# Designs tried in a protein design run: peptides against a protein of PDB entry 3MAZ. Part 30

Target 1, 99 residues: chain A of PDB entry 3MAZ
Amino acid sequence: VLNPMPACFYTVSRKEATEMLQKNPSLGNMILRPGSDSRNYSITIRQEIDIPRIKHYKVMSVGQNYTIELEKPVTLPNLFSVIDYFVKETRGNLRPFIC
Target 2, 99 residues: chain A of PDB entry 3MAZ as posed
Amino acid sequence: VLNPMPACFYTVSRKEATEMLQKNPSLGNMILRPGSDSRNYSITIRQEIDIPRIKHYKVMSVGQNYTIELEKPVTLPNLFSVIDYFVKETRGNLRPFIA

## One batch from the design tools (peptide; aimed at target 1 Y57 R91)

Design b2_p25_1 (made by RFdiffusion4)
Pose (drawn by RFdiffusion4):
Structure b2_p25_1 (pose): chain A 99 residues (1-99), chain P 25 residues (1-25)
Amino acid sequence: as target 2 above (99 residues)
Amino acid sequence: DMLEEMEKEKLLTELKELYDSWEDS
């Protein structure tokens, strides 16, 4: 079976992820990346609801699950599920960045 | 067309509020 990282996962820095989203909005507005100084992960999004904003979110590895660090944290079993949550919670406003 | 525009504005307000409620790290 194939069990890769999500399609929007790139081994890029916070800065590189920000630049990728600005340069190619047509390809999506969400990137999963390695978490700086941890084995965890970060999501970087660019949303144009009111004005363009770059936001970053921490996704923590906890046991065999991942916890999205939100006001009310959400725990899911894998990274595909985390991407699904970001898409669902934003009602489809967030789309994975497919380079 | 007026109702669709009102629904769109409501959705955009709700999404803005959702993004503002999340803390940028």

Design b2_p25_1_s1 (made by RFdiffusion4, then SolubleMPNN; from b2_p25_1, 15 letters changed)
Fold by OpenDDE base, seed 4:
Structure b2_p25_1_s1 (fold): chain B 99 residues (1-99), chain A 25 residues (1-25)
Amino acid sequence: as target 1 above (99 residues)
Amino acid sequence: AEEEKKREEEEKEELKKLFDSWKDV
């Protein structure tokens, strides 16, 4: 059993995550999900500034921290901070999907 | 109104740039 996880964490695949976000956009536009085959995770977002766009970002477990795999990597202490980062950086445009 | 509209558009543009900078995997 996993330790406390962010509210937007779901044990779903990339495809399922996409469907969830598309079906209920009013519930949020960002989810955290398990990585392909490791202790890592992925973030799936559905932003619609102009037209809806689905994007995925890799969150790698590094030691006691997590690194969002961006050209300029961002390392944070826990998954809650990872979610918070996305919310803050987008000034609220990204919101955790709460189902 | 025009000032507000302009700010909204600028914020939208900056947000677009941010998302574009985040490479999809």
Scores: peptide ipSAE 0.531, ipTM 0.845, DockQ to the pose 0.852
OpenDDE base, seeds 1, 2, 3, 5: peptide ipSAE 0.423, 0.433, 0.523, 0.527; ipTM 0.758, 0.766, 0.841, 0.844

Design b2_p25_1_s2 (made by RFdiffusion4, then SolubleMPNN; from b2_p25_1, 15 letters changed)
Fold by OpenDDE base, seed 4:
Structure b2_p25_1_s2 (fold): chain B 99 residues (1-99), chain A 25 residues (1-25)
Amino acid sequence: as target 1 above (99 residues)
Amino acid sequence: KEEEEEREKKEKEELLKLFDSWKDV
C-alpha cells in the first residue's frame, strides 16, 4: 500500500490514461500514473488550446525527491508538488483528472 | 473587446510555446 497519492493518480497504462482523458475532458486533463515496473511515474496530459494534444512526461524518483524530466529538469519534494507545478506553470490550464 | 481578444490570443500562444518546450516521451 502506497502513502497518500494525488487525487489524479491512477494505476493505468499510457493508453488507458489517454482514453480516460479523451472520454471525460470535463473531469480534468492531467493524470499521474505508474512508470514501467519502476519506482518512477509518468504524467499524461490532454490539452486542447488549439487542437486536442496528448503528451507524456517522466517523473523520476531521485532519493526522497522527484524530478520532472524536462529540458531543464525540475526537482520537487513530493508528487503533490509535481501536480501543483503543472497546474501553476500552466496557470490553471492543466487540471488534475478527478473521477 | 479587441484588447481582451488580443490578450487571450497571446496567452494561448505563450501556453502553446510552453507545452512545446516540454519534451514529450
Scores: peptide ipSAE 0.482, ipTM 0.825, DockQ to the pose 0.893
OpenDDE base, seeds 1, 2, 3, 5: peptide ipSAE 0.460, 0.469, 0.478, 0.471; ipTM 0.818, 0.821, 0.823, 0.821

Design b2_p25_1_s3 (made by RFdiffusion4, then SolubleMPNN; from b2_p25_1, 16 letters changed)
Fold by OpenDDE base, seed 4:
Structure b2_p25_1_s3 (fold): chain B 99 residues (1-99), chain A 25 residues (1-25)
Amino acid sequence: as target 1 above (99 residues)
Amino acid sequence: DEEKKLKEELEKEELLKLFDSWKDV
């Protein structure tokens, strides 16, 4: 049994996540989903500052923490913090997808 | 007003730069 997960976590594929975000943009634009490895995750976003763009980011489980695979890696203690990071860094542009 | 407009455009540009800096997989 998984411990409590962020509200925007869904057991969906990359394709499904993309479709979810495209169909209901008013519900949010960020989804956390399982990665190819059971211990890892991915973030799918759909931002539309000027035109809609879908992007995917890898979140690697490292020890008891998680590292967002960016050019400048960001390590955080839990998945809630990962979501918070994306919200904070984009000053609210990214919002958890809640349906 | 112009000040608000310019500020919003700047914020938009900065945000775009941020997203562009994040390489997706």
Scores: peptide ipSAE 0.457, ipTM 0.817, DockQ to the pose 0.824
OpenDDE base, seeds 1, 2, 3, 5: peptide ipSAE 0.444, 0.449, 0.450, 0.441; ipTM 0.812, 0.813, 0.813, 0.811

Design b2_p25_2 (made by RFdiffusion4)
Pose (drawn by RFdiffusion4):
Structure b2_p25_2 (pose): chain A 99 residues (1-99), chain P 25 residues (1-25)
Amino acid sequence: as target 2 above (99 residues)
Amino acid sequence: SELDWLREHWKTFWDPSAYFSEDGE
């Protein structure tokens, strides 16, 4: 079976992820990346609801699950599920960046 | 409307949850 990283996962820095989203909005507005100084992950998004805004979110590895660090944390079993949550919670506003 | 719900949701849920944010281009 294939079990790769999510399609919007790139081994890029916070800066590189920000630049990728601004340069190619047509390709999506969400990137998953390695978490700086941890084995965890970060999600970088560019949303244009009111004005363009770049936002970053921590996704922590906890046991065999991942916890999205939100006001009310959400725990899911894998990274595909985390991307699904971001898309669902924003009602489809967030789309994975497919380079 | 859907747009009003998104604005309020980003303001009350996503913005305070972001560990870092900045203006986009």

Design b2_p25_2_s1 (made by RFdiffusion4, then SolubleMPNN; from b2_p25_2, 13 letters changed)
Fold by OpenDDE base, seed 3:
Structure b2_p25_2_s1 (fold): chain B 99 residues (1-99), chain A 25 residues (1-25)
Amino acid sequence: as target 1 above (99 residues)
Amino acid sequence: SEMEELKKFDKTVFEPSAFWSEPGE
C-alpha cells in the first residue's frame, strides 16, 4: 500500500538537505527526510530570525504516531501534522521546501 | 516584537533534544 508523503519530503542526507535550503531559500526553509531507521524521520530547517541557523530534529515513530524530539516532546498522528505543527507554531516563519 | 517572540520560541520550544549523526561511509 502506497501512502502519500508531505510535499517537503525528500530522500536526502543531512548534508544534502542543508545545501538545498541554503541554495534556494525562496523555495522554503523546511525539509523532511529519512532518518537512520526505516520508520523514523528527520527535519532540517534553515531559519532566519537574526542570523541564518540550521537545525535538525528527530521525528520518531511511536506506535501509529510520531514524536518530535524536542526539549518538550510533541506527539502527532501523522507526518502531515508534524509539518503543520512547525508551520503553525512559527506563525508561518517556517515553510515547506517545495522544489 | 514578533522577532523577539520567534527568538524565544526557537530557543526554548523548538530546541532539539539531542544531536545525532546519521549513518554514512
Scores: peptide ipSAE 0.077, ipTM 0.672, DockQ to the pose 0.269
OpenDDE base, seeds 1, 2, 4, 5: peptide ipSAE 0.072, 0.077, 0.071, 0.075; ipTM 0.678, 0.678, 0.668, 0.674; seeds 1, 5 fail the geometry check

Design b2_p25_2_s2 (made by RFdiffusion4, then SolubleMPNN; from b2_p25_2, 12 letters changed)
Fold by OpenDDE base, seed 5:
Structure b2_p25_2_s2 (fold): chain B 99 residues (1-99), chain A 25 residues (1-25)
Amino acid sequence: as target 1 above (99 residues)
Amino acid sequence: SELEELRKLEETVFEPSAVWSEEGE
């Protein structure tokens, strides 16, 4: 049984996600998308602090939790928490892409 | 400042463990 997905989840490729974020920056700068494995995901962001920078993160399914593959990994209970982590840690600088 | 803090955060706290990620299905 699948639970609801975050609003910024789209079944798009890395390339498509990048294009979406570049075309409409005002709609948000963070997208959650499928990984190569059905149980894994990827996060694509377009953060514009000094200059626009595109970065991709792996969100790996570990048991019933999810681990964001950072230099210092962060494990959270669900995908909503993963999105929330990116938003809160950046004090809202990162926002879910909503179209 | 907030901007300075965000720059540091973007470069350290959210540094990916790898340069690449999965393309997606």
Scores: peptide ipSAE 0.171, ipTM 0.729, DockQ to the pose 0.302
OpenDDE base, seeds 1, 2, 3, 4: peptide ipSAE 0.030, 0.031, 0.125, 0.031; ipTM 0.611, 0.613, 0.689, 0.602; seeds 1, 2 fail the geometry check

Design b2_p25_2_s3 (made by RFdiffusion4, then SolubleMPNN; from b2_p25_2, 15 letters changed)
Fold by OpenDDE base, seed 4:
Structure b2_p25_2_s3 (fold): chain B 99 residues (1-99), chain A 25 residues (1-25)
Amino acid sequence: as target 1 above (99 residues)
Amino acid sequence: SEMEELKKLEEEVFEPSAFWSEEGE
């Protein structure tokens, strides 16, 4: 039993997430998915600033928080905050994929 | 341009700390 998850969370693989974003870009460009490990997650994004680019980010569960694996790691209290961070820092360029 | 600014921001803010292998299909 899981607590509520962000709307852009899908139990899909890296490949499936990439395909979802490519097929329906109008629905959003960011997906949260299970990571390789049980308590970790991954973010897959598709940006089209210059050319279409697919990138993946690790979201590591650390205690009761989550750390986005960036050059300068960012730790947040929950997955909703993780999604919000991606949206805010890109000034809305990234939007959660909602289908 | 605006797009270049967004690109720069993305590169600076969201560059992964390290490479990691593909999770699988």
Scores: peptide ipSAE 0.035, ipTM 0.580, DockQ to the pose 0.285
OpenDDE base, seeds 1, 2, 3, 5: peptide ipSAE 0.033, 0.034, 0.033, 0.031; ipTM 0.583, 0.621, 0.632, 0.599; seeds 1, 2, 3 fail the geometry check

Design b2_p25_2_s4 (made by RFdiffusion4, then SolubleMPNN; from b2_p25_2, 14 letters changed)
Fold by OpenDDE base, seed 1:
Structure b2_p25_2_s4 (fold): chain B 99 residues (1-99), chain A 25 residues (1-25)
Amino acid sequence: as target 1 above (99 residues)
Amino acid sequence: SEMEELRKYDEEVFEPSAFWSEPGE
């Protein structure tokens, strides 16, 4: 079975995603959700380095790829790669929220 | 929609290096 979307994708608002992450931090700290545009997405995370912080990042659909907004943007082929990027680049600090 | 209004402000820049070191390291 191959899901078209990452397991941490939820059709929730920014507010709902924030609440999900705050309520069950043991389930993960990263959610993928619909963005402002129907073809774009957003990543909501609960960073806990010094103090808990909720942050939101844009994942822009560009053609058949996706671009993550960094100082130097990164373009990836699919949303699974996007999630993988967030996990690997943070050396495992970020983990997909699975409920 | 309300959902659209809430998610339109997701404009932070991702900084991977912020997750590499622990405070005081």
Scores: peptide ipSAE 0.339, ipTM 0.735, DockQ to the pose 0.058
OpenDDE base, seeds 2, 3, 4, 5: peptide ipSAE 0.335, 0.352, 0.306, 0.337; ipTM 0.721, 0.743, 0.699, 0.733; seed 3 fails the geometry check

Design b2_p25_3 (made by RFdiffusion4)
Pose (drawn by RFdiffusion4):
Structure b2_p25_3 (pose): chain A 99 residues (1-99), chain P 25 residues (1-25)
Amino acid sequence: as target 2 above (99 residues)
Amino acid sequence: EEEEEEEELKKLREISERWDKSAYE
């Protein structure tokens, strides 16, 4: 079976992820990346609801699950589930960045 | 159709403000 990283996962820095989203909005507005100084992960999003904003979110590895660090944390079993949550919670506003 | 679009934008703004509490730089 194939069990790769999510399609919007890139081994890029926070700066590189920000630049990728600004340069090609047509390709999506969400990137998953390695978490700086940890084995965890970060999500970087570019939303244009009111004005363009870049936001970053921490996704922590906890046991065999991942916890999205939000006001009310959400725990899911894998990274595909985390991307699904971001899409669902923003009602489809967030789309994975497919380079 | 315009009222439905305004209601959807309002929901998105509420979600965005809620997420700003956990966003970082």

Design b2_p25_3_s1 (made by RFdiffusion4, then SolubleMPNN; from b2_p25_3, 10 letters changed)
Fold by OpenDDE base, seed 4:
Structure b2_p25_3_s1 (fold): chain B 99 residues (1-99), chain A 25 residues (1-25)
Amino acid sequence: as target 1 above (99 residues)
Amino acid sequence: MEEEKRRELEKLREIEERLEKSAFD
C-alpha cells in the first residue's frame, strides 16, 4: 500500500495546477503534482512578493529518496519533507494548497 | 518596525530570485 501523500498533492496537470492557485490564493500557493515521468513529481508555486509569479520545480525519485532539482540539489527522504523544505526555505511564504 | 518589514521583504526577494533560477519551463 502506498504511503499517504502530502495534502497538497493533486493529480493535475501544470495548467490545472496554475488555475487552482490563481483562483483560490487564500487556500495556499503550493501544489505537488505528477511529473511527466513515472515516480517523478513537480512542484508548482504561486508566490506573490512583488507580483504574482508561477514557477515549477522538478522532484526526482532517486532510490528511496527524492531530489529537488535546484541549482544545488536537495535530497530528502520523502515527499512530506519536500513540502516542508519549500515552506521552511521561504520562511512560511509558501504554504501547501489545501482545498 | 518598518525597517524590519523591509529587511524581511528583501530576504524573501532574494529567496524568490534563487528559486527562480532553478525553475523549469
Scores: peptide ipSAE 0.235, ipTM 0.770, DockQ to the pose 0.867
OpenDDE base, seeds 1, 2, 3, 5: peptide ipSAE 0.235, 0.225, 0.223, 0.228; ipTM 0.771, 0.765, 0.764, 0.767; seeds 2, 3 fail the geometry check

Design b2_p25_3_s2 (made by RFdiffusion4, then SolubleMPNN; from b2_p25_3, 8 letters changed)
Fold by OpenDDE base, seed 2:
Structure b2_p25_3_s2 (fold): chain B 99 residues (1-99), chain A 25 residues (1-25)
Amino acid sequence: as target 1 above (99 residues)
Amino acid sequence: DEEKKEEELKKLKEIEERLDKSAFD
């Protein structure tokens, strides 16, 4: 059993995450999911600022923290902060997928 | 206000473009 996870965390594959976001865009546009390796994760987003775009980002577990693999990596203390970062960075355009 | 909306859209597109650089396949 995993410790408390963000509400937008789902044990789904990349494909499933994409389908979820496409099917119910009104519920949010950001999903946190298991990465390909152990304690790593991936974030899948579906933004439609101009046209719908699906993108994926790596969130690497480093010690007790997590690093979002961006051009300028961002290290945060927990996954909740990771989600918060994406929300704030996009000025609220990205919203956690809550079903 | 249309001008404000346009400016906000521009900012969002710039943010999206920046994030795109880090997206992986």
Scores: peptide ipSAE 0.345, ipTM 0.819, DockQ to the pose 0.852
OpenDDE base, seeds 1, 3, 4, 5: peptide ipSAE 0.334, 0.338, 0.359, 0.341; ipTM 0.814, 0.815, 0.823, 0.815; seed 4 fails the geometry check

Design b2_p25_3_s3 (made by RFdiffusion4, then SolubleMPNN; from b2_p25_3, 7 letters changed)
Fold by OpenDDE base, seed 4:
Structure b2_p25_3_s3 (fold): chain B 99 residues (1-99), chain A 25 residues (1-25)
Amino acid sequence: as target 1 above (99 residues)
Amino acid sequence: DEEEEEKELKELLEIEERWEKSAYD
């Protein structure tokens, strides 16, 4: 049993997450899901800027924090902050998928 | 307006490009 998780967290695979976002774009375009191993996670997004694009990002557990695996890593205190980062960075273009 | 919309789209594309340099999972 996990502590409270972001509303867009789903125990789904990379493929399932992609399908969810493609089937119901009106419900949001960002999903947080279990990572490939350990207590890590992944963020799957589907943005429609010029064309629909599906992307996946690693969110690694580092001590008590989480690091989004970018060229210039972003370390945050919790998963809620991770979701917030993506929302704010895109000025609201990315929205958590809520079904 | 159209100019601002295009500017915003450009910024989003730039953000996406920056994120492209990340490790995917």
Scores: peptide ipSAE 0.344, ipTM 0.794, DockQ to the pose 0.680
OpenDDE base, seeds 1, 2, 3, 5: peptide ipSAE 0.484, 0.457, 0.331, 0.331; ipTM 0.867, 0.862, 0.787, 0.788; seeds 1, 2 fail the geometry check

Design b2_p25_3_s4 (made by RFdiffusion4, then SolubleMPNN; from b2_p25_3, 10 letters changed)
Fold by OpenDDE base, seed 2:
Structure b2_p25_3_s4 (fold): chain B 99 residues (1-99), chain A 25 residues (1-25)
Amino acid sequence: as target 1 above (99 residues)
Amino acid sequence: EEEERKKELEELRKIAERWEKSAFD
């Protein structure tokens, strides 16, 4: 049984995610996608403040929680919280990509 | 590379702050 996924989740590769964000920036600038390992995920973002910038973040599935790979790891209860974290921490600068 | 990831997020936060201020100019 699969749990519900955030609206910005797409079963795409790193390359495809980048292309999606570049093609339709008005639809959002953040995508959640499958990681290359087991049940891990990745977040791909594209900001256009001064110049277009693409960044990727690793989201590790640990037990029943998810940890964003950072020097000081951030652990959240679900993927929805992960998306919310990125939105809040950037004060709305990042928005989930919705097709 | 956790150090890199941390820097990426920190930079993102700083960019967001700058963007917010600029948006209200």
Scores: peptide ipSAE 0.066, ipTM 0.601, DockQ to the pose 0.048
OpenDDE base, seeds 1, 3, 4, 5: peptide ipSAE 0.633, 0.032, 0.032, 0.031; ipTM 0.912, 0.565, 0.571, 0.564; seeds 1, 4 fail the geometry check

Design b2_p25_4 (made by RFdiffusion4)
Pose (drawn by RFdiffusion4):
Structure b2_p25_4 (pose): chain A 99 residues (1-99), chain P 25 residues (1-25)
Amino acid sequence: as target 2 above (99 residues)
Amino acid sequence: MEAVDEGEDPKGLKEIGEAVKEREE
């Protein structure tokens, strides 16, 4: 079976992820990347609801699960599920960045 | 337009979802 990283996962820095989303909005507005100074992960999004805003979220590895660090944290079993949650919670506003 | 970097926002996803819902209604 194939069990790769999500399609919007790139081994890029916070800065590189920000630049990728600005340069190619047509390709999506969400990137998953390695978490700086941890074995965890970060999500970087560019949303244009009111004005363009770059936001970053922490996704922590906890046991065999991942916890999205939100006001009310959400725990899911894998990274595909985390991407699904971001899409669902934003009602489809967030789309994975497919380079 | 250039985006404003607002760093981490623990309520940001909910707020986006609410804004999208208001636009749909």

Design b2_p25_4_s1 (made by RFdiffusion4, then SolubleMPNN; from b2_p25_4, 10 letters changed)
Fold by OpenDDE base, seed 3:
Structure b2_p25_4_s1 (fold): chain B 99 residues (1-99), chain A 25 residues (1-25)
Amino acid sequence: as target 1 above (99 residues)
Amino acid sequence: MKAIDIGEDKKGLEEIGKAMEEKEK
């Protein structure tokens, strides 16, 4: 009955997400996790083109859509589109963490 | 001016994309 969630969604904390990405970089480098508010989310990435860099992005629920908190905010219709945006924007550098 | 959101990032994705494009060339 509930809508499916992206494969890289895990009910983990910021710290846990960071550890997951650090321990198993071959499984992906992007995790979607719950935000402080039940309807909001966060994206944790571990990018390592040069040196490993951990970043956390806010994904805010706005009506029936989601807004990625970027310098220029991006609003998308669902969480799958959010993940897709991160993949496409980084030309495939970011990949969903699949455990 | 936008408020500072401590602990949250708002940039870096475009830079990653650009780096990938350069790598592809």
Scores: peptide ipSAE 0.437, ipTM 0.783, DockQ to the pose 0.308
OpenDDE base, seeds 1, 2, 4, 5: peptide ipSAE 0.410, 0.432, 0.424, 0.421; ipTM 0.789, 0.795, 0.790, 0.787; seed 1 fails the geometry check

Design b2_p25_4_s2 (made by RFdiffusion4, then SolubleMPNN; from b2_p25_4, 7 letters changed)
Fold by OpenDDE base, seed 1:
Structure b2_p25_4_s2 (fold): chain B 99 residues (1-99), chain A 25 residues (1-25)
Amino acid sequence: as target 1 above (99 residues)
Amino acid sequence: MKAIDIGEDKTGLKEIGEAVKKKEE
């Protein structure tokens, strides 16, 4: 059984994700995408606190959990929780990109 | 060699949250 993916997951490259966020910022500013290796992912964000800034975070599959590669790594049970973390940590500034 | 399709940023989330908090004050 294939588990559902977060709504902001797209099978796109880093470049494509960046372009998506730049083209339609009103639809959200966070995309989950495949990483360079199997079972790993990346999150591309476009925040606009001061000036538009694009950042790319690594989400590593570790066993049945996922670890966000931050200065202080955060391990969560599923990708939905990963998205939720990004939303909550930024006090709602980051929003899933919904096309 | 850097892989362009991966993620390498490790900071910024807390800073975003703090900036939002300051704007709300």
Scores: peptide ipSAE 0.517, ipTM 0.850, DockQ to the pose 0.361
OpenDDE base, seeds 2, 3, 4, 5: peptide ipSAE 0.516, 0.509, 0.506, 0.511; ipTM 0.852, 0.848, 0.842, 0.850

Design b2_p25_4_s3 (made by RFdiffusion4, then SolubleMPNN; from b2_p25_4, 7 letters changed)
Fold by OpenDDE base, seed 2:
Structure b2_p25_4_s3 (fold): chain B 99 residues (1-99), chain A 25 residues (1-25)
Amino acid sequence: as target 1 above (99 residues)
Amino acid sequence: MKAIDIGEDKNGLKEIGEAVKKKEE
């Protein structure tokens, strides 16, 4: 049984996530989705500071924490904190997709 | 083997924040 998930979590593929973000950018630009058959996840973002850019980040479940696979990995206690990190790190540019 | 449905990007977040900061100045 999974604990409550962030509102921007959707059981969608990379392709579907990309399409969702492109179709309704006003609803947000960040989606959390299953990354593989394991307890890992991926975050798909669509930023538009200059031109639209789609990126996919890996979020690895490590013990009871989660590590965002960045050049300098960031480990956080839960997925809500992961989402918060993306929002804060981008100074609010990234917002969870709420559909 | 790397699955096509996972994530592979490892940078860009800080740059987004910096770009936002720059536009707000």
Scores: peptide ipSAE 0.490, ipTM 0.844, DockQ to the pose 0.349
OpenDDE base, seeds 1, 3, 4, 5: peptide ipSAE 0.476, 0.467, 0.469, 0.473; ipTM 0.836, 0.824, 0.826, 0.837

Design b2_p25_4_s4 (made by RFdiffusion4, then SolubleMPNN; from b2_p25_4, 11 letters changed)
Fold by OpenDDE base, seed 2:
Structure b2_p25_4_s4 (fold): chain B 99 residues (1-99), chain A 25 residues (1-25)
Amino acid sequence: as target 1 above (99 residues)
Amino acid sequence: MKAIDIGEDKTGLEEAGKAMKKLEE
């Protein structure tokens, strides 16, 4: 059975997501979580290029697609593609948090 | 009810990719 949501999706708050990533960095550094609206989401990441840095990105549901709120917005067909984008754009620096 | 926070960052992904590329070279 294929899950409808990415494996790194968790029904957690910003604070909880941050704590999860900090507590178990070996499990990944990217979490997808509910946004302010039921159809929107947020991505919390913990990048460690030089020092650990926590960031939060908005993923807006637009029609049947999803738009990552970047300076130059990126629209993708599904949440799996959104996660893939974060992984590829960072050349593997970001990996989905699998608990 | 649990509070839900939104994202606020809009940069850093491309920069991270560039940094990783540099490390791969």
Scores: peptide ipSAE 0.302, ipTM 0.774, DockQ to the pose 0.329
OpenDDE base, seeds 1, 3, 4, 5: peptide ipSAE 0.290, 0.301, 0.295, 0.285; ipTM 0.772, 0.766, 0.763, 0.766; seed 3 fails the geometry check

Design b2_p25_5_s1 (made by RFdiffusion4, then SolubleMPNN; its pose is not in this set)
Fold by OpenDDE base, seed 1:
Structure b2_p25_5_s1 (fold): chain B 99 residues (1-99), chain A 25 residues (1-25)
Amino acid sequence: as target 1 above (99 residues)
Amino acid sequence: SEEEEEEKKELKEELIELFDSWKDA
């Protein structure tokens, strides 16, 4: 059965997402969570290259698509593609948090 | 609010900068 949401989606706050990533870094370093608006989302990441860094990105629902709010916005057809974009653009450095 | 403060820097750019910083350290 195909789930409508990526496996790294959790109904958690910004703070909770940060704590999850910090507590179990071996499970992944990227979480998708609800945004401030009902149809929008946020991505929380914890990259550990030199030192641990927590960052948050906005994913806006635009029509039937989703736009990652970057300096150069990226529009994708679904949230699975959004997750894939984060993985590919970081050459696998980012991995979805699976618990 | 904190929820409103989001990053906009490109992901590839972030990665390059982080690796450069790590390698140069």
Scores: peptide ipSAE 0.233, ipTM 0.710, DockQ to the pose 0.059
OpenDDE base, seeds 2, 3, 4, 5: peptide ipSAE 0.035, 0.029, 0.217, 0.140; ipTM 0.606, 0.552, 0.719, 0.669; seeds 2, 3 fail the geometry check

Design b2_p25_5_s2 (made by RFdiffusion4, then SolubleMPNN; its pose is not in this set)
Fold by OpenDDE base, seed 1:
Structure b2_p25_5_s2 (fold): chain B 99 residues (1-99), chain A 25 residues (1-25)
Amino acid sequence: as target 1 above (99 residues)
Amino acid sequence: MEEEEEEKKREEEELKELFDSWKDA
């Protein structure tokens, strides 16, 4: 049985996630979605500090944990922690997309 | 307030640098 998923998790493609964030920016700017492989995921964000910019990050399943594929990889115990990491590191700028 | 605006600007610039440092897949 799959454990609960973060509220910003949607079974959408990279393209669909991008469109969701662009169409409803007031609902949030961060989406967690399935990766190309079953146990991997991806984070899609839409930041607009200067101009709107879409970026994607790989979240790889490693053992019982998850590693965010950043220049300096970050390993966390669950997907909720992954979302929390992005929220905290950006001091709240990134917000989970909630429909 | 000038001080508040300057702080906000600094935070925004730091955030920009953070985003730029993250690997885009």
Scores: peptide ipSAE 0.575, ipTM 0.856, DockQ to the pose 0.852
OpenDDE base, seeds 2, 3, 4, 5: peptide ipSAE 0.563, 0.573, 0.571, 0.560; ipTM 0.850, 0.855, 0.854, 0.850

